# Peptides against a protein of PDB entry 5D63: the designs that were tried, part 131

Target 1, 292 residues: chain A of PDB entry 5D63
Amino acid sequence: SLRRGIYHIENAGVPSAIDLKDGSSSDGTPIVGWQFTPDTINWHQLWLAEPIPNVADTFTLCNLFSGTYMDLYNGSSEAGTAVNGWQGTAFTTNPHQLWTIKKSSDGTSYKIQNYGSKTFVDLVNGDSSDGAKIAGWTGTWDEGNPHQKWYFNRMSVSSAEAQAAIARNPHIHGTYRGYILDGEYLVLPNATFTQIWKDSGLPGSKWREQIYDCDDFAIAMKAAVGKWGADSWKANGFAIFCGVMLGVNKAGDAAHAYNFTLTKDHADIVFFEPQNGGYLNDIGYDSYMAFY

## One batch from the design tools (peptide; made by RFdiffusion4, then SolubleMPNN)

Design b2_p20_4_s3 (from b2_p20_4, 10 letters changed)
Fold by OpenDDE base, seed 1:
Structure b2_p20_4_s3 (fold): chain B 292 residues (1-292), chain A 20 residues (1-20)
Amino acid sequence: as target 1 above (292 residues)
Amino acid sequence: SMEDTLARKEAKFFAFIDSL
C-alpha cells in the first residue's frame, strides 16, 4: 500500500509529471502533464498523499506549492472530465477529492482512481507535451494503458525512516538521544540545501568564541531551512528535513555541533558543516544528541 | 577553530541522561 508522504508523480509511459499549472491556488486551476528535472525541486509537481482513515487505499493529494487539492471537476464520470486544483482539507469527505491509489497490473506503477466516479487519472492521449491535459477517464485496475499508470517517487521520509537512517550510521555515540520534531520531512537535494545555506548569510558569518560558535551555526542553518519551508510551500502537515547534532570526538576531548541531511535514497545520513557548507560522510565526531 | 567547548552542553546532556 502507498504510504503517507510527498510524491513526485510521473507517467509510466512518457517523461511527464503531474503538474499544477503555474502552482496557482485558484479553484479550478488545471492539473497538467509537464516535463521535470530529476534530482531537483519540481515546485509545482509535489503532492502530499494523506491516507483517509478507515478507507482502504484512499488519499487526498495536496499540492505542496499551492496548498490546494487534486479535484475531479463536479465528480463527473464522463471521460475527459477536468482534474483541477481546488481548496480542500486533508481529511475531506468530498468524493471529488478522494483518490484510491493502488498498484497497477505491472506491479511497479500505480493507478489513481477517483473514489466517487471510479474513473482514473489519465494523461490524455499519452501526450508528453508541457500542458497536456490530465483528466478523469474510464478504465479498469487490470488494464495496461500507460496513460493511466503513474510512478510515485517518494520525496519525503517519515520520522521513523529518518530515525532508522541515523541508527545505521557508524558515527553515533552509544549515549545517543534523538528528538523528533515532526512526522514527515521533505528531503531536499543537496543543491537546494546548499542554496538555503548561502542565502542565510552563514557563509559570511564569523566564528566567535562562545558568542557565535558551532551551535549557533548549526541552529542558524536549521532556522534558515525552516523559514525557507514556510516561505516556499503553502501546504501544511510536513517539515523540511534539516537536523542538528551534538557530537564528541573519539578522544573525548572535543565536541562539535553540526547539521545533517539524508542521502538521495533516504537510507543514510550525511553530515553538513554549516561553517563551510561541506558535506561529509565522517565529520570526525560521534553524535550523542540530535533533533530534527 | 570550528570546534567549541561543548563541555558544558555535553555535561548537561550526560547529567540529563544520568538522571533518567
Scores: peptide ipSAE 0.066, ipTM 0.688, DockQ to the pose 0.175
Fold by OpenDDE base, seed 2:
Structure b2_p20_4_s3 (fold): chain B 292 residues (1-292), chain A 20 residues (1-20)
Amino acid sequence: as target 1 above (292 residues)
Amino acid sequence: SMEDTLARKEAKFFAFIDSL
């Protein structure tokens, strides 16, 4: 079954993703096929899938940028019915905004069925052009039509998944305590993470003993990422991943504060030094505390 | 230097958390 999370949703037949046109929050904004750039933030193409309690395999899909929801116009079962962004809530009972999402017959891609109409989200004619129509269309779960098959690329991690990644890292002290601040985290590409660091002013900040030292740098980075998240996205119910760690050296006579993020595959953590913007697999300290 | 003492970092962390 599909897990709660943020997804980039790509067509199985052509290199096109489900895109909310112009990222607009207006009711009735078209959802269209659009090209994407791998390993980047595709701003209008991220969707938070929220599972509906007690309704098997059924979700709302919230556009991360606009904060609006995927909506089948008038809930019509007619082939070619528009799929749009529309205001809503994560746990709505409106069948126009409820989507049953299950594996297709190929076992890798998913199909997206409207709960009420039983029609499927369809990239009309498999058109790979920017702005191509996405509509509700008749179909079955077992047919192989790639117009109705979608890859769900997970762009977020749960707090449990982040915790598991930390637990796998060899640079964790025996006294480690982790503190989880949120439930779901958008994981940024390193390029975006670095850009936030640059924009924060930290590259020009001067280390000063006690008054502005390693902990100040690490917390300032965390704050910068938090502010970036708040300013960038209209959806709620998630955070941006940026951890803070406190570590001790092998001799036990020195401590450091630093950041960390997740690797591209979300399986491991990588350390980030906010004083120089470096990414390291070994920062020279074993973490005894983290919050993220 | 880029470092601080263990005790100082722990103290600062708890102060931060308590402010939440």
Scores: peptide ipSAE 0.057, ipTM 0.705, DockQ to the pose 0.406
Fold by OpenDDE base, seed 5:
Structure b2_p20_4_s3 (fold): chain B 292 residues (1-292), chain A 20 residues (1-20)
Amino acid sequence: as target 1 above (292 residues)
Amino acid sequence: SMEDTLARKEAKFFAFIDSL
């Protein structure tokens, strides 16, 4: 089954993603097909899938940017019914905003069926142009029509997945203790992570003995990422991944505080030095404590 | 140096933490 998480939802037939037009929070804002750029934040094209308790394979889809939900207009079963952004809640009972999401017949893509109408989210005519209509359309689970098949590219990790990535890293001390602060984390591209670092003013900050040293840099970076998240997204129920670690060197005579994020495939962590903006696979310390 | 006297914090921390 589809896991709770943030997804970039891409058509199986053409390079088009499900896009909330202009990221608008207005009720009735069209959801459309739109081009996307890999390895970037596609601002209007990220969706938090929240599973509905006790309803198999059924979710709400919240647009991260607008905080509104994917909504089938009037819950109509008519082919061509508009799919829009609309105000809602993660655990709504409104069938206009409930979507059954299961694997298609190809075993890799998903189909998105409205819970009430039983119609499917359809990229009308497979149109790859920006602004192409996405609508509810008749269909079946077993049909191979790529207009109704979607890849769910996971853009987030659960705390458990992050924990697993940390646990298999070779630069973790045997006494390591991790503290999980949130449940689901949007993982940023390094370019975005670096930009947040630059915008924070940390590149110009001076190391000062005790009063503004490694721990201050690391905490300042995490604070900057947290603020960026709060300022950038209207949806709730997730965080932006940015960890803080405390580590000791191999000799055991020096310690450091630094940041870390996840690699693109979410399988590993990469260390980030907030004092110089560097990414390293080995920062020269073994972590005995992290919070993220 | 970019480092801290975190070694002191480490020593205190090790007294209370569980191993992974």
Scores: peptide ipSAE 0.065, ipTM 0.687, DockQ to the pose 0.169
Fold by OpenDDE base, seed 3:
Structure b2_p20_4_s3 (fold): chain B 292 residues (1-292), chain A 20 residues (1-20)
Amino acid sequence: as target 1 above (292 residues)
Amino acid sequence: SMEDTLARKEAKFFAFIDSL
């Protein structure tokens, strides 16, 4: 079954993603097909899937940017019914905003069925053009029409997945204690992570013994990422991944504070040095403490 | 609590880091 998380939702037939037009929070804003750029934040194309308790395979889909929800207009079962952004809540009972999401017949892509109307989210005519209509359309779970098949590319990790990634890393001290601050984390591309670092002013910050040293840099980076998240997204219920670690060197005679994020496949962590903006697989320390 | 967790983190910062 589909896990709670943030997804980039791509059509199985053409290189088009589900896009909330202009990222607008206005009720009735069209959801359309739009091109996307791999390895970037596709700002209007990220959706938080929140599973509905006790309703199998059924979710709300909140646009991360606008904070509005995928909505089948009037819940109509007519083919061609508009799918729009609309105000809502994560655990709504409004069937216009409830979507049953299951694997398609190909076992890789998903179909998105409106809970009430039983119609499917359809990229009309498989149109790959920007602004192409996405609508509710008649269909079945077993048919192979790529207009109604979607890849759900997960852009976030749960706290448990992050914990597992840390546990797999060889640069963790035997005394390690991790503290989880949130439940779900959007994982940023390195380019975005670096841009936040640049915008924080840290590249120009001067190291000063004790008064502004490694721990200050590491915490400042985390604070900058947190602020960026708050300022960038209207949806709630997730955080932006940026960890802080305290580590000790192999000799045990020096310690450092640094950041870390996740690799593109979310399977591993990569260390980030906030004093120089470098990404490293080995920062020269074994972590005895982290919070993220 | 989250506050207690933060306090423990701060304690580690002060106690164990040879700041670099």
Scores: peptide ipSAE 0.021, ipTM 0.656, DockQ to the pose 0.107

Design b2_p20_4_s4 (from b2_p20_4, 13 letters changed)
Fold by OpenDDE base, seed 4:
Structure b2_p20_4_s4 (fold): chain B 292 residues (1-292), chain A 20 residues (1-20)
Amino acid sequence: as target 1 above (292 residues)
Amino acid sequence: SMEDTLARMEERFNAFIASL
């Protein structure tokens, strides 16, 4: 079954993603097919899938940027019914905003069925052009029509997955304590993470003994990422991944505070030095504490 | 509780400062 998380949803037939037009929060904003750039933040194309308790394989889909939800207009079962962004809540009972998401017959892609109408999210005519119509359309779960098949590329990790990634890292001290601050984390591309670092002013910040040293840099980076998240996204129920870590060197005679993020495949952590913006597989310290 | 978590974090921060 599909896990709770943030997804980039790509058509199985053409290089088009499910896009909320202009990222607008207005009710009735069209959801359309749009091109995307791999390994980047596709701002209007990220969707938080929230599973509905006690309703098998059924979710709401919240657009991260707008904070609005995927909505089948009037819940109509008519082929060609518009799919739009509309205000809602994560655990709504409105069948216009409830989507049953299960694997297609190919075992890799998913189909997105409206809970009420039983029609499927369809990239009409498989149109790969920007702004192509996405609509509810008749179909079946076993049909192979790529217009109704979607890849769900997971762009987030759960706190448990993050914890597991940390645990796999060899640079963890035997007395390590991790503190989880959130439940689900959008994982940023390094380019975006670096840009946040640049925009924070940290590259121009001067290291000063005690008054503004490693811990200040690391915490400032965490704060910058948090602010970036708050300023960038209208959806709730997730955080932006950015860890703070405290470590001790092998000799035990030096400590350091630094950041970390997750690798592209979400399986490992990579250390980030906020004093110089560098990414390292080995920061030279074994972590005894982290919070993220 | 979150308060307990914060307290534990504070203890670890104190240990960090002491280890500098």
Scores: peptide ipSAE 0.045, ipTM 0.637, DockQ to the pose 0.101
Fold by OpenDDE base, seed 5:
Structure b2_p20_4_s4 (fold): chain B 292 residues (1-292), chain A 20 residues (1-20)
Amino acid sequence: as target 1 above (292 residues)
Amino acid sequence: SMEDTLARMEERFNAFIASL
């Protein structure tokens, strides 16, 4: 079953992703196929899948940027019916915005069926051009037509997944305690994480004894990421991953505060030193506490 | 609760500061 999370949704046949045109929040904004750049934030192409309680394999899909929802126009079962962004809520009962998402016959891609109409999200003619039509179209679950098959590239982690990544890291103290602040986290590419760091002014900040030292740098970085998230996305129900750690050195005679993020595969953490913007697999401290 | 979490965080943070 598809897990709650943020996904980049890519066509199985051509290198095209499901894109909300111009990221517009206006009702009726077209959802189209569009090219994407791997390992970057594809701003208009991220979708929060929220599972509907007690309705198997059924979700709403909220565009992260616009805060609007994938909507089959008038819930029509006609082939070629427009799929648009439209205002909604995560747990709506509107069948125009309810999507049953299950594995296709190939076992790797998914099909996206409108709950009401039973038609499928279709990249019309498999058109790889920017702005290509995405529509509801007749189909079946077992068909191999790549126009209706989609890879769901997970761009987020649950708090449990983040916790697991931390737990397997060798640089945690035996008395480690982690404190989870949110339920789902968008994981940023390092390039984006670094850019937020640069834009925060931290690269030019001076370390000063007690008044602005390691804890201030680490907290300032987390605050910068939080602000970036709030300023960048209209959707709710998720956070941006940026952790703060408190660690003790090997000798046990010095402590440090620093940041961390997740690796690309979400399986491990990487440490980030907010005083110099460096990424390290070993920051020289064993963490006894983190919050994220 | 979040309140409990924040309280625990404060205690651990205080310990961190004391260790510097």
Scores: peptide ipSAE 0.046, ipTM 0.638, DockQ to the pose 0.101
Fold by OpenDDE base, seed 2:
Structure b2_p20_4_s4 (fold): chain B 292 residues (1-292), chain A 20 residues (1-20)
Amino acid sequence: as target 1 above (292 residues)
Amino acid sequence: SMEDTLARMEERFNAFIASL
């Protein structure tokens, strides 16, 4: 079954993603096929899938940028019915905004069925052009039509998944304690993470004993990421991943505060030194505490 | 609660500093 999370949703037949046109929050904004750039933030193409309690395999899909929801116009079962962004809530009972998402017959891609109409989200004619129509269309779960098959690329991690990634790292002190601040985290590409660091002013900040030392740098980075998240996205119910760690050197006579993020595959962490913007697999300290 | 989490974070950090 599909897990709660943020997804980039790509057509199985052509290199197009489900895109909210212009990222607009207006009711009735078209959802369309659009090109994307791998390993980047595709701003209008991220969707938070929220599972509906006690309704098997059924979700709302919230556009991360606009904060609006995928909506089948009038809930119509007619082929070619528009799929739009529309105001909604994560746990709505409106069948126009409820989507049953299950594996297709190929076992890798998903199909997206409207709960009420039983029609499927369809990239009309498999059109790969920017702005191509996405509509509700008749179909079945077992047919192989790539117009109705979608890859769900996970762009976020749960707190549990983050914990697991941390636990796999060899640079963890025996007395390590982690503190989780949120439930779901958008994981940024390193390039975006670095840009936030640059924009924060930290590259020009001067280290000063006690008054602005390692902990200040690390906390300032986390604050910058938090603000970036708040300023960038209208959807709620997730955070931006940026950890703070406190570590001890091997001799046990020096401590350091630093940041960390997740690798591209979300399986491991990589350390980030906010004093110089470097990424390291080994920062020279064993972590005794983290919060993220 | 978040308050409890922050308190525990502070306590642990302080304990480490005291152990140096």
Scores: peptide ipSAE 0.036, ipTM 0.640, DockQ to the pose 0.097; fails the geometry check
Fold by OpenDDE base, seed 3:
Structure b2_p20_4_s4 (fold): chain B 292 residues (1-292), chain A 20 residues (1-20)
Amino acid sequence: as target 1 above (292 residues)
Amino acid sequence: SMEDTLARMEERFNAFIASL
């Protein structure tokens, strides 16, 4: 029942995440336990889980940064077998790269079982140190060993979830029309979103009537986010969330173009003013059109 | 289609500009 999406995968026993060492795209790059910083982009620790059609609870796991896939070395069932990054495809038939992911016995964490070997992804000895070995290890679904239990922190939203978040917002005009451009979106922390805004040059851009006004700022921000995504990640099959809205004020006598992103819990949207880099719960306009 | 979506977006965007 795990949904397609981008996950930060954290050990249930210690504050360690599944990390592709150095984010390297080389075949055989070790996947290791590594510390992480909450509310930041943990660059080498994001994994796109792609469900395999007609194979229950089974996924490939693509590292967002490297574009390579979680791979059990030689598909070996031996305890201690290395788990590495390796070239692959989202819908591969290679059992070395197929992972059955289901809830553990505690009902909150997941276990990650290799489809072929039936061994589990294991943080060896529960080692919390950076670079700790992650390996295939014997186990069962009902065991409570935290070495093999993982929290899947979802870092993305589907287009449907984004649509639902928008629909819950009170600042949506009755004539609202939304247009979805992608299927899955990595949701950025505000700090990262702001940094992209800064790097775009928009903070130094001058508002000019019609020739470079609110719509230009809003579109430029979206373009900057798109470019940042393309330049930052080697994996495909997802976008970076950044919306554009057109809104009308309460009086109905003024319109504005602005951006929006999702809140940390992905349940709501927050408005972003690209002319000043501000985040607002109420930008003073009700949206009648958005694309994202 | 995405093309149709973009066309509709353009229409609404033009309406926005006209409303300024």
Scores: peptide ipSAE 0.042, ipTM 0.632, DockQ to the pose 0.101

Design b2_p20_5_s1 (from b2_p20_5, 10 letters changed)
Fold by OpenDDE base, seed 5:
Structure b2_p20_5_s1 (fold): chain B 292 residues (1-292), chain A 20 residues (1-20)
Amino acid sequence: as target 1 above (292 residues)
Amino acid sequence: SMEDVLARKEAKFLAFIASL
């Protein structure tokens, strides 16, 4: 079954993603097909899938940017019914905003069925153009039509997945203590992470003994990422991944505070030095404490 | 000492975490 998380949802037939037009939070904003750029934040194309308790394979889909929800207009079962952004809540009972999401017959892509109407989210005519219509359309679960097949590319990790990635890293001390602050984390591309770092003013910050040293840099970076998240997204129920670590060197005679994020495949962590903006697989320290 | 440095940093972080 599909896990709770943030997804980039791409058509199985053409290089088009499910896009909330202009990221608008207005009720009735069209959801359309739109091109996307890999390894970037596709701002209007991220969807938080929230599973509905006690309703198998059924979710709400909240647009991360607008905070509005995927909505089948009037819940109509008519082919060509508009799919729009609309105000809602994560655990709504409104069948217009409830989507049953299960694997398609190919075992890789998903189909998105409206819970009430039993019609499917359809990229009309498989149109790859920006702004192409996405609508509810008649279909079946076993049909191979790529217009109704979607890849759910996970853009977030659970706290458990993050914990597992940390645990696999060779630069974790045997006495490691991790503190998990949130449940679900959007993982940023390094380019975005770096841009946040640049915008924070940290590149121009001067190291000063005790008053602004490694721990201050690391906390400042985490704060900057947190603020970026709050300022960028209207949806709730997730955080932006940015960790802080305390580490000790191999000799045991030096300590450091630094940041870390996840690799593109979410399987590993990479260390980030907030004093210079560098990414390192080995920062020269073994972490004995972290929070994220 | 190294131990003092570690203790200070840890204390800062624990205080931060506790404030959340």
Scores: peptide ipSAE 0.243, ipTM 0.825, DockQ to the pose 0.801
Fold by OpenDDE base, seed 2:
Structure b2_p20_5_s1 (fold): chain B 292 residues (1-292), chain A 20 residues (1-20)
Amino acid sequence: as target 1 above (292 residues)
Amino acid sequence: SMEDVLARKEAKFLAFIASL
């Protein structure tokens, strides 16, 4: 079954993703096929899938940028019915905004069925052009039509997944204490993470004993990422991943505060030095405390 | 001392966490 999380949803037949046109929050904004750039933030193409309690395999899909929800117009079962962004809530009872998402017959892609109409989200004619129509269309779960098959590329991690990634890292001290602040985390590409670091002013900040040293740099980075998240996205129910660690060196005679993020595959952590913007697999310290 | 450094930094982190 599909897990709660943020997804980039890509057509199985052509290099097109499900896009909320212009990221607009207006009711009735078209959802369309659009090109995307791998390993970047595709701003209008990220969707938070929220599972509906006690309704098997059924979700709402919230656009991260607009905060609006995927909506089948009038819940119509007619082929070609528009799929739009529309105001809503994560746990709505409106069948226009409820989507049953299960694996297709190929076992890798998903099909997205409207709960009420039983029609499927369809990239009409498999059109790969920007702005191509996405609509409700008749179909079956077993049908192999790529117009109705979608890959769900997970762009977030749960707190449990983040915790597991930390636990696998060899640079964790035996006395490690972790504090989890949120439930779901959007994981940024390093390029975006670095840009936030640059925009924060930290590259020009001067190290000063106690008054502005390693802990201040690490907290400032965490704050910058938090602010970036709040300013960039209208959806709720997720955070931006940026961790803070305290570590001790092997000799036990030096301590350091630093940041960390997740690798592209979300399986491991990578350390980030906020004093110079460097990414390291080994920062020279073993973490005994973290929050994220 | 090392102990003092660790204590100060941990205190800052705990204060941040508590402020949320």
Scores: peptide ipSAE 0.222, ipTM 0.811, DockQ to the pose 0.894
Fold by OpenDDE base, seed 4:
Structure b2_p20_5_s1 (fold): chain B 292 residues (1-292), chain A 20 residues (1-20)
Amino acid sequence: as target 1 above (292 residues)
Amino acid sequence: SMEDVLARKEAKFLAFIASL
């Protein structure tokens, strides 16, 4: 079954993603096919899938940018019915906004069926152009039509997945204590993470003994990421991944505070030095404590 | 001492976490 998380949803037939037009939060905003850039934040193309308790394989899909939900217009079963962004809630009972998402017959892609109408999210005619119509359309679960097949690329990690990534890292002290602050984390590309760092003013910040040293830099980075998240996205129920660590060197005669993020495949962590913006696989310290 | 430095930084972090 599909896990709760943030997904980039790409058509199985053409290089087009499910896009909320202009990221608008207005009711009735068209959801369309649109091109995307790999390894970047596709701002209007991220969807938080929230599983509905006790309803098998059924989700709401919240656009991360707008905070609105994927909505089948009037819940109509007619082929060609518009799929739009519309105000809603994560655990709505409105069948216009409930989507059963299961594997297609190919075992890799998913189909997205409206819970009420039983029609499927369809990239009409497989049109790869920007702004191509996405609509509800008749179909079956076993049909191989790529117009109704979608890859769900996970862009987030659960706290458990983050914890597992940390646990796999060799630079964790035996006395390590981790504090998990949230449940689901959007993982940023390094380029975005770096841009947040730049925009925070930290590159111009001066290290000063105690008054603005390593812990201040690390916390400032986390604060900057947090603010960026709050300012960038209207959806709730997720955080932006940015960790803080306190580490001790091998000799035990130096301590450091630093940041960390996840690698692209979400399997590992990479350390980030907020004093210089560097990414390192080995920062020279073993983490005694972390929070993220 | 290094222990004192670590304890101080840890306390800062714990205080921050507790504030959330």
Scores: peptide ipSAE 0.234, ipTM 0.816, DockQ to the pose 0.727
Fold by OpenDDE base, seed 3:
Structure b2_p20_5_s1 (fold): chain B 292 residues (1-292), chain A 20 residues (1-20)
Amino acid sequence: as target 1 above (292 residues)
Amino acid sequence: SMEDVLARKEAKFLAFIASL
């Protein structure tokens, strides 16, 4: 079963992703196939899948950028019916915006079926060009047509997954206390994380005893990421991953405050030093407190 | 002392968390 989360949805046949054209919030904005760049934020191609309670394998798909939802135009069962962005809510009863998402016959990709029409999201003719039509089309769950098969690349982690990643790290103190602030976190590429750091003004900030020391740097980075998230995305129900830690060195004679994020595979954490923008697997401290 | 420094930093973090 597909978990709640943010996904980059890629066609199984050609290197195209499901893209909301221009990231527009206007009702009826076309959803199209578009090329993507790996290991980057594909701004118009991220979708929050929200599972519908008591309806098996059924979700709404909210575009992260626009805050609008994947919508089958008029809920029509006609092949070639447009799939668009449209205003909605996460737990809508509108069958135009309800999508049953299950594994395809290949066991790796998914098919996306409209709950009402029972047609499938289709990259028409498998067209790999930017702006290629995505439409509702007739099909079956067992059909191997790659036009209707999609890889769901998970771009977020749950709080539980983040907690597990922290717990696996060897640089956690025995007295560790973690505070979970949100439920789902978009995990940023390091390049984006670094750019937020640069834009925050922290690279030009001077360490000053007590008045602006390690804890101030770490909190400022957390705040900068939070603001970036709020300013960048119109969808709700997720946060941007950026942790804060307090740690003590092995000798027990020094303490430090720093940040951390998740590795690309979401299995581990990597430490981030907000005073210099460095990423480290070992920052020289064991964390006894964290919040994220 | 280091204990005092740690206490201050922890207090700052707890205050931040409580404000959310």
Scores: peptide ipSAE 0.237, ipTM 0.819, DockQ to the pose 0.758

